# Peptides against a protein of PDB entry 8BZL: the designs that were tried, part 99

Target 1, 228 residues: chain A of PDB entry 8BZL
Amino acid sequence: SYDRAITVFSPDGHLFQVEYAQEAVKKGSTAVGVRGRDIVVLGVEKKSVAKLQDERTVRKICALDDNVCMAFAGLTADARIVINRARVECQSHRLTVEDPVTVEYITRYIASLKQRYTQSNGRRPFGISALIVGFDFDGTPRLYQTDPSGTYHAWKANAIGRGAKSVREFLEKNYTDEAIETDDLTIKLVIKALLEVVQSGGKNIELAVMRRDQSLKILNPEEIEKYV
Target 2, 242 residues: chain B of PDB entry 8BZL
Amino acid sequence: SRRYDSRTTIFSPEGRLYQVEYAMEAIGHAGTCLGILANDGVLLAAERRNIHKLLDEVFFSEKIYKLNEDMACSVAGITSDANVLTNELRLIAQRYLLQYQEPIPCEQLVTALCDIKQAYTQFGGKRPFGVSLLYIGWDKHYGFQLYQSDPSGNYGGWKATCIGNNSAAAVSMLKQDYKEGEMTLKSALALAIKVLNKTMDVSKLSAEKVEIATLTRENGKTVIRVLKQKEVEQLIKKHEEE

## One batch from the design tools (peptide; made by RFdiffusion4, then SolubleMPNN)

Design b1_p14_4_s1 (from b1_p14_4, 11 letters changed)
Fold by OpenDDE base, seed 3:
Structure b1_p14_4_s1 (fold): chain B 228 residues (1-228), chain C 242 residues (1-242), chain A 14 residues (1-14)
Amino acid sequence: as target 1 above (228 residues)
Amino acid sequence: as target 2 above (242 residues)
Amino acid sequence: MDDLIMQLEIEELK
């Protein structure tokens, strides 16, 4: 019966399906986001790709629009649904409002989508957290995080996934105005943060950089190694 | 009993809506929110639990939301649910303004949201919102107003009330110290600090952990102001000296 | 649009 609320309150006031979705996120590859002065950086742990898998097919960092990118931790299939809907909304917004979305706007859209799946019949929560970065039309860099509940907040820096706790602890200690004074220092901060949980150096890191008034750039392994 | 826990909000044999009760239980674990009505204004005071060094300071208030020029609310419970409901409040208020070319009366806005909350307790496949709200506002009909709503869709007007963690104890304290007809906004602020200091599970009340908003009338206009951290610190210091 | 969708969902509940 599709009429069953999948996500219900426990006697002690918990939404277990949301909590279990958060556990699914914790099993995901680690992702980190950092907002610099004129740069936003996303980094993701690369899982050991099976020898026969095309590394290009497992992208954990996706563009939502020209000015917005997203990394996620958790269920890849769930993420695909969210990404597709977000992309459609970004395009719709451009057509209807004649301006690109703000990073907050699209984050709120994604958050609302997630929240609805915690309250709708026959639907389970999304098993994903997301880091959403980009630039508003005024050139302000932004970083947001969403979780399976649909909660979202703005961050200077944050991490999600398996190694998120360790990465966040590192960022709490090392995120300073001096540490993000330049684009290169900001990139270095992200790499160092990921290296707290990622073994084998730069080969197992996917890194995306968006500078003010520039398109998303995915760094190649050689470029990453220059910062290690 | 367990059969009703896994289903859409259905009446138990005893006539209880367990999902609504469980939603209220969730709210009981949320940060404390206070509302106090004064003769010259109304205030909200809320516990701020989410103090992270890496949070972007762009969000001036985590628990207090401006709804329109004449109303604000505070929330206790599930943050994502709260975001949805606060957005709905803003939309309802805006639609009314567009339709009638005047601001929505405070109680009417509260009622409209309560109808939505109630619907989520009655219709199949929906869970209740795990959120209680305090509303502060001013309108030409009743002046300054304070309302409370819960997951069931019930609401009431109050002179002073509390939602969230230790709300029962807070309400008891408010009943003891609230002076009907003599409450100034200044005295209300002092009372809010006093109650929060006793009800928050903290060793020492700090300004970083408290958000306060006031709603007043100045020159025939409503003014909603979130107190600066320094102002809250001064209120705390005054209380400690008392 | 999500707010609108939510409103529509709520209206469907009415």
Scores: peptide ipSAE 0.007, ipTM 0.531, DockQ to the pose 0.020; fails the geometry check
Fold by OpenDDE base, seed 2:
Structure b1_p14_4_s1 (fold): chain B 228 residues (1-228), chain C 242 residues (1-242), chain A 14 residues (1-14)
Amino acid sequence: as target 1 above (228 residues)
Amino acid sequence: as target 2 above (242 residues)
Amino acid sequence: MDDLIMQLEIEELK
């Protein structure tokens, strides 16, 4: 049946469903990632949480493992599937290899998953891009980005979602060795980058920090305001 | 375009999943269901649209389903879809209990169903479920909880929320009247009646048209109770006197 | 049957 071939090539060689999934990502809340010297930082635009909504259930930054965390832009339900599978893989790797995953490894896993959903009959692409940050076992900070197509690349800094272009332009201008010389400066850089597209300051930003040999820390609004 | 209205959920050129949006639209035509979290309990209140005089009184809860000893849900949308999903919730909860010898945490049950919903938005040959759910529950981790899930497989925790017909208006009213930190189950019941009275397309609210369930803790046990018609009548009467 | 189909689909997602 025609319904099985969801993602097919157009006559001119385009995978429209992948392109359209990328459009879904562009409608998502902005996320930014920055690799510092000994720190990785993720920031996400908070949607105006409805007054009656529990903030605990509106997290856009999540841990995949003790040494890896992820932010995403696009379809939240799609992201949950990817996150769950990635978490399982991280645990499996620890059990089988007796070491935590490298950030590249888990990124490649996620990318491969996404790619399969662009080629499998009866499946649509994931409507998400992800920023994956963490530390390798040797203490090297890493930042990767994945898109709906299943491509992935390593970055010093990057952004995804609706404000990604503006944030990237800001980062291209302001990401220097001096700007990431300290952990605090790196955090400030992320906040400043997000403020290019986020209105009303620190209250609308979710920020997570991972330092070398430390677990993911989600900053509270008061902590964020100290950097503004 | 009509091409994206097909039975298979695919992205539009603008990155929209129209089948999911249409499922959400279908829910907007369903009877109103609201949930309110209180300090000492949580409640569901649902509109009864089909009052058949010949319905056996045993069908007291058409829209409110007990899932396990610690959780209940209410549904807005396609009844057949609702039956499938509520059955699945019960199965998931039971399987967890058997495997771990403890009740499933509330959010885990919600998430499990949401993953199923999401799958029906991603796999070919499937349509989204035309159902939104409100979940009430208690667990040892977070105490009393209220969740909402939609056809996309997205969910959230709430202090108060509404699904179905006039849900946006109901949510607005809840935002205005909900007192954070001071909400008792008694006050929540009163608020539920107030909101339903304004949001239901009925000139006069009657007890026969409203189902209410409360979830409380008594002596270290969860108690899920569907209010009797007389109790609902008293709540309505009290509201009319204010 | 619907439950079985759902279970199979979930397993395929794994």
Scores: peptide ipSAE 0.005, ipTM 0.611, DockQ to the pose 0.059
Fold by OpenDDE base, seed 5:
Structure b1_p14_4_s1 (fold): chain B 228 residues (1-228), chain C 242 residues (1-242), chain A 14 residues (1-14)
Amino acid sequence: as target 1 above (228 residues)
Amino acid sequence: as target 2 above (242 residues)
Amino acid sequence: MDDLIMQLEIEELK
């Protein structure tokens, strides 16, 4: 009999499949998110794209909607499923409610999706954590994190992936009101945070910025180098 | 036997539902939550474990959730499971309100969720929710109420109870100090601080690590209030002076 | 939609 229950409790009260999914996240490339005053910034460690790989296909930062973007750590294939569902929900919300989603709303949607995969027959947890950033319709910048369990929280700044511990330690020390006083300082903070774990400087960083009432902008390497 | 541990919630030869028991074990490792019923109100007191500097403080409550105007709950166990269940509670309450044009009675809301919990213990391919809840509320039928539910879908009304870490010790303390018919909200708050101080694995109880909500009636309306940190500090200080 | 799916799953379980 195919054991249909993939995610079950251990005798000591652990959900091993969720914990193992979290281990998959820890092996992923590092992602960092920072909420500024009027800006949200995502940064991701670029894996050395093989010289022959089309750079267009390895985006770790993606838009979910005009006002929301996401970075992830863990299984890329799992991330695609989550991203696609989130995009559909964002569009559906616009059609049915006539307003864009709040960052919290879409985070909760993603979190609920993840949670269901921890409690459904024949389904394993998603092997991804996500940083979700954007602006609510009132212009408030938001940063949320989700993990494989479906837990989500709002953050001022956070990191996920293999270098997350070091990046978080840096952010805990350096995230101040002064450090995010301007958009440029906020961007600089993210770059400095990633440089704690990225060896090859600005060339190995993917950086995305969303300002209030502006679309997601992915910075090119030259733009990143200006902040280094 | 290991065979009954790894599969869908089924009965062991001894008649035990191991997945439910294991879910309860998970809850035993969660932060402590207390509920105390008073003559003039009900309270929830919960341990805050996630004190991170980078958390966005906009969240009023880590473990205490407002369900509707007349009810709140506290959760112990898996946070993601708790989020799903608290959302379901809100939906059930709202649907009832829309259907009957009256707030859902407290026990009916608890029962509705417990039926869902039970279903997740009985139907194939589902695991139990790793969550216990304390419910506080007021309705016109029974007044102030406190309920507890567990992963099995069982629930009960209580005058005072505890879930999560060191719950057994907390319940013992509550049994000793709870005075039936004489419990004021003020005395209940003091009792909550006393119990948390002894049951939390901290050398010193701080206001940062405690979340307290009260449910009272004012001018014929239910008021649910989360105590401010300063108020909790005052309660802790009073306890230390005693 | 997720609440609806959960509700449908619960209704299918009834």
Scores: peptide ipSAE 0.000, ipTM 0.509, DockQ to the pose 0.019

Design b1_p14_4_s1 (from b1_p14_4, 11 letters changed)
Fold by OpenDDE base, seed 1:
Structure b1_p14_4_s1 (fold): chain B 228 residues (1-228), chain C 242 residues (1-242), chain A 14 residues (1-14)
Amino acid sequence: as target 1 above (228 residues)
Amino acid sequence: as target 2 above (242 residues)
Amino acid sequence: MDDLIMQLEIEELK
């Protein structure tokens, strides 16, 4: 019965709804993030789009602001809510503080939002983990991860969703200063990491790149194939 | 009986708040945190469980948080809950400073948070925070101070205490070895290492798995310092030689 | 696999 109760502790101290939300994330498509020297890269596994499905409608990588983008794993509908609220906060921050958010700030905002949905018995946790990347105003590249509980941390590289374990193992072995020495090498690292779990090569990868003082660029399949 | 287990604000027939007890159970599985009050300072020592190579080297104390210039805390329990509570502590402290133009007294900050914790046990539709905290601080009223709070909103001042995994055993050891009136910060650090070595479920204590912060007074200012890994290694080495 | 920290927290609670 405890597992059916929203946001309550089990006798052994577990929050089952949070754990189950994490299971929903594990069923999601794989997303990876890597922080380079002057670049941040997000990669996401593309599920085979049905022939009649508009590819434009299934974006797994979304801009939160000009300097921040997010990839997620888990429930797409839940992600939309989080993304929209984050976008509003980014704009509000620009209006009130007259500067863009730091990547940490917006991550903390998202994390706090998620945590609140784990505190109220009238709400279920968000079934999403997110990778949030971008640049602070000082030009520092950042990568953060958040999970359904509202926990967040800064990373050099990380992965979420299905296959995240394999991708992380790859990154642990291959993330070196040499591997991120250039923008191109950083992009290659992300692609290689995703290829550990994606079977059909570059066609099933969505890749977004943000360079310092540049806007988010989503690479087309042809551009991705050049790195493979 | 299960009906009482799922509701946060209902007493059982035996007068128990099960959700609070279950929250405390969760804390019992968290990493160990110690606090020790000395004559010349106060310290927090915490088990670091999450060591990942891909973590960004942000001077991120996983479990020790600076609250203001005169206070820090350590957390045992759910990290996300801890983040919310530590943020609230910082906000409360800042609001007080702005209102009264002086730092908030340590006990008042602890009490303010405890009132929030208590509210989450009494108001319907909310669960308790799965977090216990140790607070260290200095103020002009009581000097160096150590406090502990739990999910119920209960708190107390301590000379030495422990929360998290094997806390009962740790407290027992602290009671045996704590010398009232004779505790220096140096001796407190040694005691912390001794207790952690016995209470942590590790074959060998390493500096990578221990976070230590000290709070001292220098030239009329509070200094909160997180010990460097090398300093922790030296403390461990000294303990192994004894 | 979700956030490693969350996984570790869950494992610690088991």
Scores: peptide ipSAE 0.005, ipTM 0.518, DockQ to the pose 0.086; fails the geometry check

Design b1_p14_4_s2 (from b1_p14_4, 9 letters changed)
Fold by OpenDDE base, seed 2:
Structure b1_p14_4_s2 (fold): chain B 228 residues (1-228), chain C 242 residues (1-242), chain A 14 residues (1-14)
Amino acid sequence: as target 1 above (228 residues)
Amino acid sequence: as target 2 above (242 residues)
Amino acid sequence: MEDQIMQLEIEELE
């Protein structure tokens, strides 16, 4: 009796729990991802860190593997579960296939996990969307998005969370080949996009950069201010 | 709204997990617990509400639990839930020690429990734990640490924080008086008394109503000590003289 | 028993 299907179809064919999970995502801090030529950049809105909070524990951008990182919008605790599962899969893939995962592969894995939670009895959907960026082994930069339903798509640039609409509109207007011609320009594009919804200042932005054949770099506030 | 008050934690139309929010509300009615990180140690201070004269004095700590040699926690919320979670913390820590022959890193223990908490917010037939925890610890990676976790499975590291009754007011006071980089354990103890005196709904703070534990390093070992009632009395007296 | 149940539930999630 306790295994009631939580996510069920409405008479009109809606999965309300999935839709409501998407509403949880919309309440999350804004995250933006941009694919450059030889760089991928993630930016996240920093909520006003409580003065007494350790910033180390408020990270919204995390590595899944050496070649893949993720930002999310929505429920942080849900995100941690997804991140942990993804990390395990990345390591497993390295052990079994002897190559790192492709960004598409790990995105599909995460998407499948999310989808299962929309169909499993006694489970609610994950209240998160994710931007997953990285490099395939051939050096191709990739950006994917996944939502609570388990859908995923490849993007040149995208945003999730509270300010996603405004950020997307900005990116639609400003994402050009010229705007991503250099790594620095790509970083600037992400910062400018976030500044559409975040008050000015590097202190309110978390920014991570992954360049080809390089590890994830989280920029400090001083580094961010150089691009503003 | 009542439909979302079910035993199963589900999203509201607005994307809220009401069962988690209600669990957090329940914690707001619990006794105050605070933690303060200092340069030379970390402390927990907790309100004692159940003072029965017939309680065997052997219960040195009602709300502060030793988890292992390097970590302790305090709890705010449902006592039965707290007992389950504290036992789980001990088990996780012990299993890690047995497996790796070294103490579990502080944050790793916190996250392990947080994953359990999160699961109870996502799986059917389960309710969230009605408990928030403060964790104090030391490890070789980050030194002295203070963490807070809530029913959602979220956690954070803190220099100072508070859970339970009047926690928001306590946090505000901590923000005002906490001196970053200059906090000694002695000053932290004084601050704890100051905040508790204002936060607890008592006319006069007494040592019988307060539990304090300190975590320090001595000769390369972690020392977790619950202050004696006389020591707490001295701290209170000192505060009253200021 | 509760500890075992929690462990089993976590394992089922893996």
Scores: peptide ipSAE 0.006, ipTM 0.608, DockQ to the pose 0.058; fails the geometry check
Fold by OpenDDE base, seed 3:
Structure b1_p14_4_s2 (fold): chain B 228 residues (1-228), chain C 242 residues (1-242), chain A 14 residues (1-14)
Amino acid sequence: as target 1 above (228 residues)
Amino acid sequence: as target 2 above (242 residues)
Amino acid sequence: MEDQIMQLEIEELE
């Protein structure tokens, strides 16, 4: 095996491959996550599906388990690898620990996976950031973000991808306790945040909602338009 | 930029994987492959460039490969890479069948290969495969299906698509002429000939330069058939008369 | 053989 050190420190202490992977993320479609009181919401910029493309195969929001879902920005193929690993871990945890993963646990797992790919010989970093949302077994809604470096943090709201800066600025101004007082308001907040960088219309947004003690629901365009 | 062009697939400062992009560029010079999904079947049509009279005709198709009883694929790009990937597809399908006693779902086979492709873009000492694939198949979950994958490990489902030379022009034509919900296999075949006639760099489309395979369901079984040269000639003739 | 090597390499890297 030609195991070459791919990710190495620069003389000034930078991991350039990690930084460049972050640039790949910035080219990705915008994703936003918001933690409400009893709801977590993920929204993603829907890239115009080619007329002849099957929309089923262009999902950017996926379930990791019944209580956890993820959106990502960056390289789709890289994301698929991470998603698959995370799903396996979620199932393994259920079998071995007899409880679902906490959102923090699975985030840490993903983060550790990413970190290993920044340190292992013969591996490049994953070109993805992820927003991971869900509910812990105690019913607490959680939102985490992870980046190509393997760092992760908990958030009330955050965004990743090409429009992340504008979306974050919007969220910083508009995320209040009043703005997330109800599920509908929380959903509306996510949509409004995405509309800062996405042209208006339910067709340009993919939206997923997970309510307390409920499964992940992907909203159809008509449902999204009700909030617009 | 040059520093990132000749090494193991790594990110450029701009976050680009140049080796993957270059692989995709190489595929753009390969023979045209087209896939069309119909209500009653799915087809692949591929340009045959290597018409050597001395080629042992034992190979039913140069560009179209049967993967299992329910799936076939067409390839655009480096032939050696294509051979490796098509063999891998067959192995994956066989292992699944052995393990689960059922045929592998179409999308699952596609994703399994795409994960391999992705790995060759991420792991050291590997280069991307210089191959894009079109997959046609049937399964009990989604019926007739058409997929496209590229060197990055990305894939998508399609109603109609094209890879290889002049693929952009072909896709444009398909978008114009593809009638959603009304596409029969017969109409799909006619559309394939129409598109190939315009996208192939030939003065006249001939049956010797085109490979066509259809996937249909007959009596609850999948039937994959490579059209005979005479059948392709008839399709071409019909197109010329319209 | 090449296919087997490819699978083994992927499994080793995973």
Scores: peptide ipSAE 0.009, ipTM 0.617, DockQ to the pose 0.052; fails the geometry check
Fold by OpenDDE base, seed 4:
Structure b1_p14_4_s2 (fold): chain B 228 residues (1-228), chain C 242 residues (1-242), chain A 14 residues (1-14)
Amino acid sequence: as target 1 above (228 residues)
Amino acid sequence: as target 2 above (242 residues)
Amino acid sequence: MEDQIMQLEIEELE
């Protein structure tokens, strides 16, 4: 049946559906992740929520488990599917292995899921990139990025979405040991990075912080403004 | 013609599997990977792409994967596909070990994956894996071994071979310089550097752009070692002095 | 069987 979306190779060896999914990501709101010494920070561009929309429904940063959180750029509906599956896997892992997932493990799971959607009949690639941050059980902070193809890499800092290029350029210049020497400096780095592409300070930024041995904390706008 | 290119892998009127060919084309744009079999070992040498400044220190080789205690592989092509296949290789090897209480023979592991690859070319609703692999290993049956597999599920044993960018030129060079029966691991390493220096689109080969792994036998055990950057630098330096 | 496992993993996602 002609109706089944399938990702196929072009004559020149490209997977156009994956590339088009990457274009969908580039249209998404910017997300940034930074790994500090004992902190991981996610920041996302907050789209102007219509005055009547519940802000709770537009969260781009979510917990996958107590030790792992994820930000995404691209199709929100696609992200929900990935997030839900990742959450189930995190819980399953805790039940079967009796330990929380490592950040790499859950990243690999998500990456594998994405990859399968690039190779299976009747499926299109996920139109999302994700920044996955957290702490391994040994207390090591981790940052991973996944793309629609199912590739993943570990990063010190990275950005995804429409402003990713500018944010990455900023991070390449400003990510130093000194810039991440403290938790507060790390948070400031993320905010400054986002401000390269986001107009009007703390009101248009969602920021989440996970410190070693602590749960995910989403900063309120007032807390964000203190760093700006 | 276009109808055959956009569907599940089917034969063209000429009997060609275009999706497989296109997958191979994708691999042709990937970084170069070399494999060389020696009398006393086997090696993989792979082109390393420039590491992004913000990339976290990858403790492991980007393109070389340990499969089990006796085997490793290198990949050329789509990284996500490679990750799936390398994971599958590890699982197959582990299942065999559990079932038979001995390591899987090298060719059998390669064949098992090749069957999977082939299936993705034959069964509806799937695309071929955009990955070629080089496998290095040791087993009690054939000793040191080098295999190559492609998206079709075809594989072969080799004394020396190359996949990825400029693979044809590399293979030609290997054919010229490979001395059957006289190849030591040391000479194989030198040959790998020589070939990579000519096939990589770089003016000067640097250690940061090359990953090398060796598989040897020491005291009746297989040893898989990724060369340190300093060791690779020494190999490059030696080549430049010749 | 390996082909089936990969296929099954894909089918379990349906």
Scores: peptide ipSAE 0.000, ipTM 0.519, DockQ to the pose 0.019

Design b1_p14_4_s2 (from b1_p14_4, 9 letters changed)
Fold by OpenDDE base, seed 5:
Structure b1_p14_4_s2 (fold): chain B 228 residues (1-228), chain C 242 residues (1-242), chain A 14 residues (1-14)
Amino acid sequence: as target 1 above (228 residues)
Amino acid sequence: as target 2 above (242 residues)
Amino acid sequence: MEDQIMQLEIEELE
């Protein structure tokens, strides 16, 4: 069966394992990214943390470097591997090139890693899509998306995971220059977009903000409610 | 280049990793293990299924393993897989200690093993480990800690949790009775007995069928202690009197 | 020995 072969094309030219990995992503919690003028914002649907679970260990938004952060949808364990590799590359780049990575560079690195796992014998694709946001050294905000195939593109706004379609439809309608004119408006846009698929308001949203020349800030629930 | 066996855990058409799910199912049939975090300590309680009189009185707990001076774990699943992973945990902890001249932080040890577990779900010629683990520990960063990991390489921190047989029922009971911020080690021990009494498929809970370990801090040192059978008997008796 | 083999196999796969 062609669908059981790790790195084989079907007769009609499909890579079934890549397509099936994309199905794993669609089961993941929804993540949204928006590029503002001088801000990048990531929002993630909080899966109902089990009552006795430590929230510290359920983070879906992570820093790759001081100027880059990532959200993902899909397999958490797979994501951890990608994140670790990306962090090492960010540090290596700083040491060898003496500058932080551009958002495009680290995205390309992650994409290349994913692509290799679609073509290498004895490896399955990563079951993750990622939204990668940050600032280039010139202060330009960037947003990229990667999928299990290793493709990547730059976006103004995008979403991944189970609610991605609805969130994207909302963003297509509501992403305007006016809607991102200020940092606060950009944050509001992300929250509103997530509320299309997340019930019960700000308690079920994880939100991270990176402003120009500032570190990643994860907003607490009280801060999120101010924007609702 | 070793021809890596083409046999790999692969995605189903629905995006599922069936070998991982099957490993988790196998763990559901294993003996129950509980972990409870208290303000003044953390404990593991595990069902002891293999009480053979002919087993050489190994002073060692069957299901609870000391990893280093600051951490212990309990296992549910395939014993051989558990032994491999437990040894790996000890090696990782030792290597860290040698490299950094300080004990490995609890979460870092858990993560290191979870990365290994994940690799066995992604690389060819490998099957998932049929083991879930509970970890208890203390470090200077977060104090007393309880973690759970599964065959996928996922992990999480917990105030209280359960793995193995009837874990869902146990977790439900823990959710009902666990008082956040008010849990003493004494109350945690009582809760562990209460939950095990209801979740173990035994007519009567006996000290022979239960292993309990506590991790505490005394004079700035971590103390890991396996409770004596008499101590467990007293806990059971107290529960029966309430 | 098994532990070393496991690590080596993972490292070779990386």
Scores: peptide ipSAE 0.000, ipTM 0.601, DockQ to the pose 0.049; fails the geometry check

